# Designs tried in a protein design run: peptides against a protein of PDB entry 4ASU. Part 329

Target 1, 270 residues: chain A of PDB entry 4ASU
Amino acid sequence: ATLKDITRRLKSIKNIQKITKSMKMVAAAKYARAERELKPARVYGVGSLALYEKADIKTPEDKKKHLIIGVSSDRGLCGAIHSSVAKQMKSEAANLAAAGKEVKIIGVGDKIRSILHRTHSDQFLVTFKEVGRRPPTFGDASVIALELLNSGYEFDEGSIIFNRFRSVISYKTEEKPIFSLDTISSAESMSIYDDIDADVLRNYQEYSLANIIYYSLKESTTSEQSARMTAMDNASKNASEMIDKLTLTFNRTRQAVITKELIEIISGAA
Target 2, 83 residues: chain B of PDB entry 4ASU
Amino acid sequence: FTFASPTQVFFNSANVRQVDVPTQTGAFGILAAHVPTLQVLRPGLVVVHAEDGTTSKYFVSSGSVTVNADSSVQLLAEEAVTL

## One batch from the design tools (peptide; made by RFdiffusion4, then SolubleMPNN)

Design b2_p30_1_s2 (from b2_p30_1, 20 letters changed)
Fold by OpenDDE base, seed 3:
Structure b2_p30_1_s2 (fold): chain B 270 residues (1-270), chain C 83 residues (1-83), chain A 30 residues (1-30)
Amino acid sequence: as target 1 above (270 residues)
Amino acid sequence: as target 2 above (83 residues)
Amino acid sequence: DDILLTEENQKESKEKFQKKLAEEAAARLA
């Protein structure tokens, strides 16, 4: 490689390093906010899930329609955040199909659609886009919940799959259940609850769904920002190492060129 | 007793004496060992009576309240403010 | 079909949701 080629490559890598450092700082700011907002969201979301855990709601085996909601975002450069969710979605879909269930998929964030497009395109009901530019709000969750309830797909049970935040260096892909109104109303374990008006139960379910979705969005966002920070840090370090290597190569090549020129002068080949 | 909005936690697994909630079917008081029920909130006043005798008032918008068989209560409001 | 989570859509959804709640409340009072 000529000195010119090495210089061009150095300039390119230095520019990449500047970008990755900038992205790291942006991710750090977003992470700090996300973590703060996750604290109440977790209490709120876990509170909404408490009914399903305590009532031990089970879907009858004869019910065949299953919904999978994958939660991620539109934005890349965050390590295995999207692939982890997609992997679990694929596994769940395969298991359900093997059990004779009908599976439909909702993607929150364009990355899920991008990963699953070739293998599961026919199973997608809808994809929600413009996820990840701003912190998720309860309004966002409400939009998703309403669309699901109005989709016309009469699922019996469902699963929401998202990355739960553990720490700045750790997340875990998890699944939480979603139950249809019919499943909840027909569950034997619900008999201990006082006679609930059907309209009340419908409204309750709408809130429950929105609550769980909101919670999942907050967990996902926090996990994503932390993963992006790590990814950008690693990219910056890799760029630094490459810059050092290329700088050494540049210096060696420069010396070789000088030596060659001197030899040509001495030999009279100029 | 858990009382939270999406953005704020007021009570997290706390022991309280009584919670008065505004529901679509009417306001009712949740006491210890209340029968399990599910209700939807209407905009109105929530009153929390703590074991120490302290009374706290909140205005809530829409939401849900769950009373479980184990006497745990989840009050989840879309919006809530301390009064 | 793709749905964009825009502020406009959020507002519309909230309005629809509030309207639905109001209608349901009115129906119960009637």
Scores: peptide ipSAE 0.185, ipTM 0.867, DockQ to the pose 0.562; fails the geometry check
Fold by OpenDDE base, seed 4:
Structure b2_p30_1_s2 (fold): chain B 270 residues (1-270), chain C 83 residues (1-83), chain A 30 residues (1-30)
Amino acid sequence: as target 1 above (270 residues)
Amino acid sequence: as target 2 above (83 residues)
Amino acid sequence: DDILLTEENQKESKEKFQKKLAEEAAARLA
């Protein structure tokens, strides 16, 4: 490689490093905010899920319609965040299909669709976009919940799949159940609850869905920002190492060129 | 007893004596060993009576309240403020 | 169809949700 080639490559990598460092800082700021906002959101969301855990709601085997909600974002460069969710969605869809169930999919974030469009396009009901530019709000969750309820797909049971935040260096893709109003109302385990008006139960379910979705968004966002921060840090380090290597190569090549020129001068070979 | 909004936690697995909640069907008090129930909140006053005799008041907009068989209670409000 | 999570959509959803609750509450009082 000529000195010119090496210099050009060095310049390119240095520019990449600047970009990745900048992105790391942005991700770090967003992560810090997301983590703060996740604390109350987790209490809120886990509280909403408590009913399903305690009531042990079961869907009858003869019920065949299942909804999968995958939660991620539109933004890339965050390691395996999107692929992890998509992988779990694929696995769940395959398992449900093998059990003879019909599966429909809602994607939160364009990345889910981008990964699954070739293999699962016919199963998608809707994809939500413009996810990840700003922190998710309860309003966002309400929009998603409303769309789910108004989708016309009469699911019996559903699964919401998202990345749960563990630490700055760790997340886990998890699944939480979503139940239809009919499934909840018909569940034998619900008999212990006092006579609940059907309208009350419907409204309760709407809140529950919004709550769970909100929780999933907050977990997902925190996981994503953390993962992006890590990914950008790794990219910056890799770029640094490459810069060092190329700099050494440049110096060696420069010395070789000088030596060659000296030899040509000494030899009289103009 | 857990009482939270999406952005704030007021009580997290706390022991309380009584919680008064405004529901769409009317206000009711949640006491120890209350029968399991599900309710939806209407805008109104939540009053939490602590075991030490202290009383805290909150205004809530909408949301849900769950009383489980194990006597655990989840009060989840869309918006809540301390009064 | 793709849905954009815009502030406008949030407002609309919130309004629809509140309206539904209000209507249901009114129906119970009638």
Scores: peptide ipSAE 0.166, ipTM 0.861, DockQ to the pose 0.593
Fold by OpenDDE base, seed 2:
Structure b2_p30_1_s2 (fold): chain B 270 residues (1-270), chain C 83 residues (1-83), chain A 30 residues (1-30)
Amino acid sequence: as target 1 above (270 residues)
Amino acid sequence: as target 2 above (83 residues)
Amino acid sequence: DDILLTEENQKESKEKFQKKLAEEAAARLA
């Protein structure tokens, strides 16, 4: 490689490093915010799930309609964040199909659709976009919940799949159940709850769904920003190493050129 | 007893004497031995009576309240403020 | 179909939920 070629490559990699460092800083800021906002959101979301856990709500096996909500975002460059969710969605969909269930999919974030478009396009009910540029709000969750409930797809049971935040270096793709009003109403375990009005239960379910979705969005966002920060850090380090290597190569090549020029001068073979 | 909004936690697995909540069916007092129930919140006043006799007041918008068989309570408001 | 999570959609959804709750509350008081 000529000095010119090496210089051009160095410049390119330095620019990439600058971009990745900048992106790391942005991700770090968003992560810090997301982590702060996740604390109350987790309490809120876990609180909403408490009923389902304590009541041990089960869907009868003869029920066939299942909904999968995959939670991610529109934005890339965050490692395996999207692929992890998509992988679990695929696995769940396949298992349910093998069990004779009808499966429909909701994607939160464009990346889910992008990954699953070829293989599962016919199973998608809706994709929610404009996810990831701003922190998710309860309003966002409400939009998703309302759209689901008004979609006309009368699911019996569902699964919400998202990345749960563990630490700055760790997330885990998890699944939480969602239940239809009919499933909740018909559950034997619900008999212990005193005089539940049907309208009350319907409203309760709407909140529950919104709450769980909100929780999943907050977990997903925190995980994503953390993963992006890590990915950008790794990219920056890789770029740094490459810069060092190319710099050494440049110096060696430069010395060789100088030596050659000196020899030409001394030999008179100019 | 857990009381939270999406953005703020007021109580997290706390022991309280009584919680008064505004529900669509009327004001509802939750005691330690209250029967399991599900309710939805209407805009109004939440009053938390602590075991030490301290009373805290909150205004809530909408949401849900769950009383479980194990006497755990989840009060989840869309919006809540300390009064 | 694609749905954009806009502030407008958030507001609309919130209003729908609140309206529904209010209507149900009113129906019970009547």
Scores: peptide ipSAE 0.185, ipTM 0.880, DockQ to the pose 0.546
Fold by OpenDDE base, seed 5:
Structure b2_p30_1_s2 (fold): chain B 270 residues (1-270), chain C 83 residues (1-83), chain A 30 residues (1-30)
Amino acid sequence: as target 1 above (270 residues)
Amino acid sequence: as target 2 above (83 residues)
Amino acid sequence: DDILLTEENQKESKEKFQKKLAEEAAARLA
């Protein structure tokens, strides 16, 4: 490689490093906010899931329609965030299919669709986009919940798959159940609940879905920002190492050129 | 007893004496060992009676309230403010 | 079809929820 080539490469890598450092700082700021906002969101979301856990709602085996909601975002450069969700979705879809269930998919975030489009395009009901530019709001969750309920797909049971935040260096892809109104209303375990008006139950379910979706979005966002921060840090470090290596190569090459020129001068071959 | 909005937690697995909630079917008081029920909130006043006799008041918008068989309660409001 | 999570959609969704709640409340009071 010529000195010119090395210099060009150095300049390019330095620019990349600048970008990755900037992105790291942005991700760090977003992470800090997301983590703060996740605290109440987790209490809120876990509270919404409490009914399903305590009531031990079971879907009858004869029911065949299953909905998978994958929660991610539109933005890349965050390590395995999207692929982890997609992998779990694929696994769940395969397991359900093997059990004779019909599976439909809702993707939250364009990246889920991008990953699954080739293999699961026929199973997609809808994809929600413009996820990740701003912190998710309860309004976003409400939009998703309403679309789910109005999709016309009469699912019996569903799964929401998202990355749960553990720490700045760790997340876990998890699955939480969602149930149709019919499944909830017909569950034997719900018999202990006092005579619940069907309209009340419907509204309750709408809130429950929105709450769970909101929770999943907050977990996903926090996980994503943390992962992006880590990814950008790693990229910056890798760039730094490459800059050091190329700088050494540049210096060695420069010395060789100088030595050659000196030899040519001394030998009179110039 | 858990009482939260998407953005704020007021009570997290706390022990309380009574919670008065505004529901679409009417306001009711949740006492210890209340029968399991599901309700939807209407905009109104939530009153939390602590075991020590302290009373806290909140205004809530829409949401849900769950009373489980194990006497756990989840009050989840879309919006809530301390009064 | 792709759905964009826009502020407009959020507003519409919120209004729909509120309307449903209001209608249900009215029906119970009637």
Scores: peptide ipSAE 0.181, ipTM 0.883, DockQ to the pose 0.568; fails the geometry check

Design b2_p30_1_s3 (from b2_p30_1, 17 letters changed)
Fold by OpenDDE base, seed 4:
Structure b2_p30_1_s3 (fold): chain B 270 residues (1-270), chain C 83 residues (1-83), chain A 30 residues (1-30)
Amino acid sequence: as target 1 above (270 residues)
Amino acid sequence: as target 2 above (83 residues)
Amino acid sequence: EPVLLTEENQEEARKRFLEKLAEEAARRLA
């Protein structure tokens, strides 16, 4: 490689490093906010899931319709955040299909759609975009919940798949159950809840759905920003190492050129 | 007893004497060992009676309340403010 | 076509939830 080529490459990598450093800082700021907002959201979301855990709602095996909601975002450069969710969705869809279930998918975030479009396009009920630019709100969750309810898909059981935040360096792709109104109303374990009006139960379930979606969005966002911060840090470090290597190469090449020129002068060949 | 909104936690697994909640079917008091029930909130006043005799008041919008068989209670409001 | 999570959509969703609650309340009072 010529000195010019090395210089050009150095300049390019230095620019990339600047970009990745900037993105790291942005991700760090978003992460800090997301983590703060996750604290109450987790209490809220876990509270909503408490019924399902305590009631031990079981779906009859003869029920065939299953909904998968995958939760992610539109934005890349966050490591395996999107692929992890998509992988879990694919696995779940395959397992359910093998069990003779009908599977429909909702994708939250354009990345989920992008990853699964070729293989699962016919299974998508709806996809959501403009996810990840702003922190998720309960309004966002309500939109998603409403679209699901308005889809007319009468699922028996569902799964919401998202990345749960563990720490700044760790997330886990998890699945939480979503139950239809019919499944809840017919569950034997629900018999202990006295005098539940059908309308009340319906409304309750709608809130529950929105609550769980909201929770999943908050977990996903926190995980994503943390992962992006880490990814950008790694990219910056890799760029730094490459800069160092190229700088050494540049210096060696420069010395070789000088040596060659000196030899040409001494030999009278120049 | 857990009482939270999407953005704020008021009580997290706390022991309380009584919680008065506004539901669509009417306001009711949740006491210790209340029968399991599910209700939907209407906008109104939540009153939490602590074991020490203190009373806290909150205004809530829509939401849900769950009383479980194990006497755990989840009050989840879309919006809630301390009064 | 993907649904956009916009402020407008959020307001509409909130309104729909509130309307459902109101309708159910009305049915019970009736």
Scores: peptide ipSAE 0.077, ipTM 0.873, DockQ to the pose 0.557; fails the geometry check
Fold by OpenDDE base, seed 5:
Structure b2_p30_1_s3 (fold): chain B 270 residues (1-270), chain C 83 residues (1-83), chain A 30 residues (1-30)
Amino acid sequence: as target 1 above (270 residues)
Amino acid sequence: as target 2 above (83 residues)
Amino acid sequence: EPVLLTEENQEEARKRFLEKLAEEAARRLA
């Protein structure tokens, strides 16, 4: 490579490093906010899931309709955040299909749609965009919940799949159950709640759905920002290493050129 | 007893004597040994009676309340503020 | 086509939830 080529490459990598460093800082700021906002959201969301865990709601085997909600975002450059969710969605869909279940999918975030569009296009009920630019709100969750309810898909049981935040360096793709009103109302374990008005239960379930979705969005966002921060840090480090290597190459090449020129001068071969 | 909104936690697995909640069917007092139930909140006043005799008041919007068989309670409001 | 999570959609969703609650409350009071 010529000195000119090396210089051009150095300039390019330095620019990349600047961009990745900037993106790291932005991701760090968003992560810090997301982590703060996740604390109450987790209590809220886990609280909403408590009924399902305590009541041990089971879907009868004869029920065939299953919903999968995949939660991610629109933005890339965050490692395996999107692919992890998509992978688990695919696995779950395949397992359910093998069990003779009908599977429909809701994709939260454009990346889920993008990954699964070719293979699962017929299974999508609805997809959502404008995820990840701003922190998710309960309003966002309400929109998603409402669209599900308005879809007319009478699922028996569902799964919401999202990345749960563990630490700045760790997330885990998790699955939580979603149950239809009919499934909840017919569950034997719910007999202790028998004096509940059907309308109350319906409204309760709608809130529960929105609550769980909201929780999943907050977990997903925190995981994503953390992963992006890490990815950008790694990219910046890699760029730094490449800069060092290219700088060494540049220096060696420059020395070689100088030596060659000196030899040509001394030898009179010029 | 857990009482939270999407953005704020007021109680997290706390022991309380009584919680008064505004439900769509009317005011509902939750005691430690209350029967399992599910209710939906209407906008109104939540009153938490602590074991030490202190009371805390909150205004809530919509939401849900769950009383489980194990006496655990989840009060989840869309919006809530301390009064 | 993907649904956009806009402020408008959020407001509409909130309104719909509130309306449902109001309708249910009204039914219980009648």
Scores: peptide ipSAE 0.113, ipTM 0.880, DockQ to the pose 0.574; fails the geometry check
Fold by OpenDDE base, seed 2:
Structure b2_p30_1_s3 (fold): chain B 270 residues (1-270), chain C 83 residues (1-83), chain A 30 residues (1-30)
Amino acid sequence: as target 1 above (270 residues)
Amino acid sequence: as target 2 above (83 residues)
Amino acid sequence: EPVLLTEENQEEARKRFLEKLAEEAARRLA
């Protein structure tokens, strides 16, 4: 490679490094906020899931309709955040289909749609965009919940799949259950609860759905920002290493060129 | 007893004497060993009576309350403000 | 077509939930 070629490559990589460093800083700021906002969201979300965990709600095997909600975002450059969710969605969908279940999918974030569109287009009930630019709100969760409710799809059981935040360097793709009103109302384990008005239970379930979605969004966002920060850091380090290597190559090549020129001058062969 | 909004935690697995919640059917007092129930909140006042005799008041917009068989209570409000 | 998570949609969703609650409350008071 000529000195010119090396210089061009160095410039390009340096520019990439600047971009990745900037993106790292942005992700770091968003992560810090997300982590702070996740603390109350966990309490809230876990609280909403408490009923299902304690009542041990079971869906009868004869029920056939299953909903999968995959939660991610619109934005890339965050490692395996989207692919992890999509992989689990695919696995779950395949398992359910093999069991003779009807599966519908909700994709939260355009990346889920993008990954699964070719293979699962017919299973999508609805997809959501404008996810990941701003922190998710309870309003966002409410929109998703409302759209599901308005879809008319009467699922028996569902799964919400999202990345749970563990630490700045770790997340885990997890699944939480979503139950239909009919499933909850007919569950034997619910008999211990006092005579609950059907309308009350319906409203309760709607809130529960929104709550769980909200929680999943907060976990997903925190995981994503952390993963992006890590990804950008890794990219920046890789760029740095390449810059160092190319710089050494440049210096060696430059010395060789100078030496050659000097020899040509001395020898009169120029 | 857990009382939280999406953005704020007021009580996290705390022991309280009594919680008064505004439900669609009226005021509902949750005492120790209350029977399991599910309710939906209406906009109104939540009153938490601590074991030490202190009383805290909150305004909530909407939400849900769950009393479980294990006496755990989850009060989840969409919006809540300390009064 | 994908649904956009906008502030407008959020307000509408919240309003719908509140309206449902209000309607149910009204039915019980009657």
Scores: peptide ipSAE 0.097, ipTM 0.868, DockQ to the pose 0.583; fails the geometry check
Fold by OpenDDE base, seed 1:
Structure b2_p30_1_s3 (fold): chain B 270 residues (1-270), chain C 83 residues (1-83), chain A 30 residues (1-30)
Amino acid sequence: as target 1 above (270 residues)
Amino acid sequence: as target 2 above (83 residues)
Amino acid sequence: EPVLLTEENQEEARKRFLEKLAEEAARRLA
């Protein structure tokens, strides 16, 4: 490699390092906010899931329609965040298909669509974009819930798959259940809830859906920002190491060129 | 008793004496050992009566309230403000 | 086509939820 080639490569890597350092700082700021906003969101989301846990809602095995909602974002450079969700979606879809279930998919975030489009295009009901630029709001969750309700797809049971935040260095891809109105209304365990009007139950279920989606978005965002911060830090360190190596190579090459020139002068070949 | 909005927690697994909630079917008081029920909130006043006699008032928008068989209560409002 | 999570869509969705609740409340009060 010529001195010019090494210099060009050094310049390129230094630029990458600047970008990754900047992205790390941005991710750190977004992570701090996301973590703070996740605290109330967990209480809210877990509160909404409490009914399903306490009432032990079960879907009959003869029911065949299953919905999978995968939650991620549009933005890359965050390690295995998107691939983890997609992997679990694929696994769940395959297991359900093997059990004779009909599977439909909702993808939240363009990355889910991008990963699964070739293999699962016919299973997608709807996909969502503009996820991850701003913190998720209850309004975002409401849009997703509304689109599901308006799709006319009469699922019996569903799953929402997202990355749950554990710590700055750890997340876990998890699944939470989603139940249709018909499944809830027909559940024997719901008989203890007396005098529930059908309209009330419908509205209740719509809120529950929005609540769970909102919760999943908040968990996903916090996990993503943390993972991005780590990824950018690692990228910056790798760039630094490469710069050091190339700098040494540059210095050695420069010395060799000087030595060659001196030899040519001494030998009279110049 | 849990009372939260998407952005704020007011009560988290707290013991309370009574909670008055505005529902679409009317306002009702949730006492200890209330029968299990599901209701949807209408915009209105929530009143929480603590065991120590303290009363807190909140204005809520839409949302849901759940009373479970184990006497746990989840009040989830889209918007809530302390009064 | 993918649905965009825009502020406009959020407002519309929120409005629809609120309207539905209001309609049901009105039916019960009537």
Scores: peptide ipSAE 0.089, ipTM 0.859, DockQ to the pose 0.577; fails the geometry check

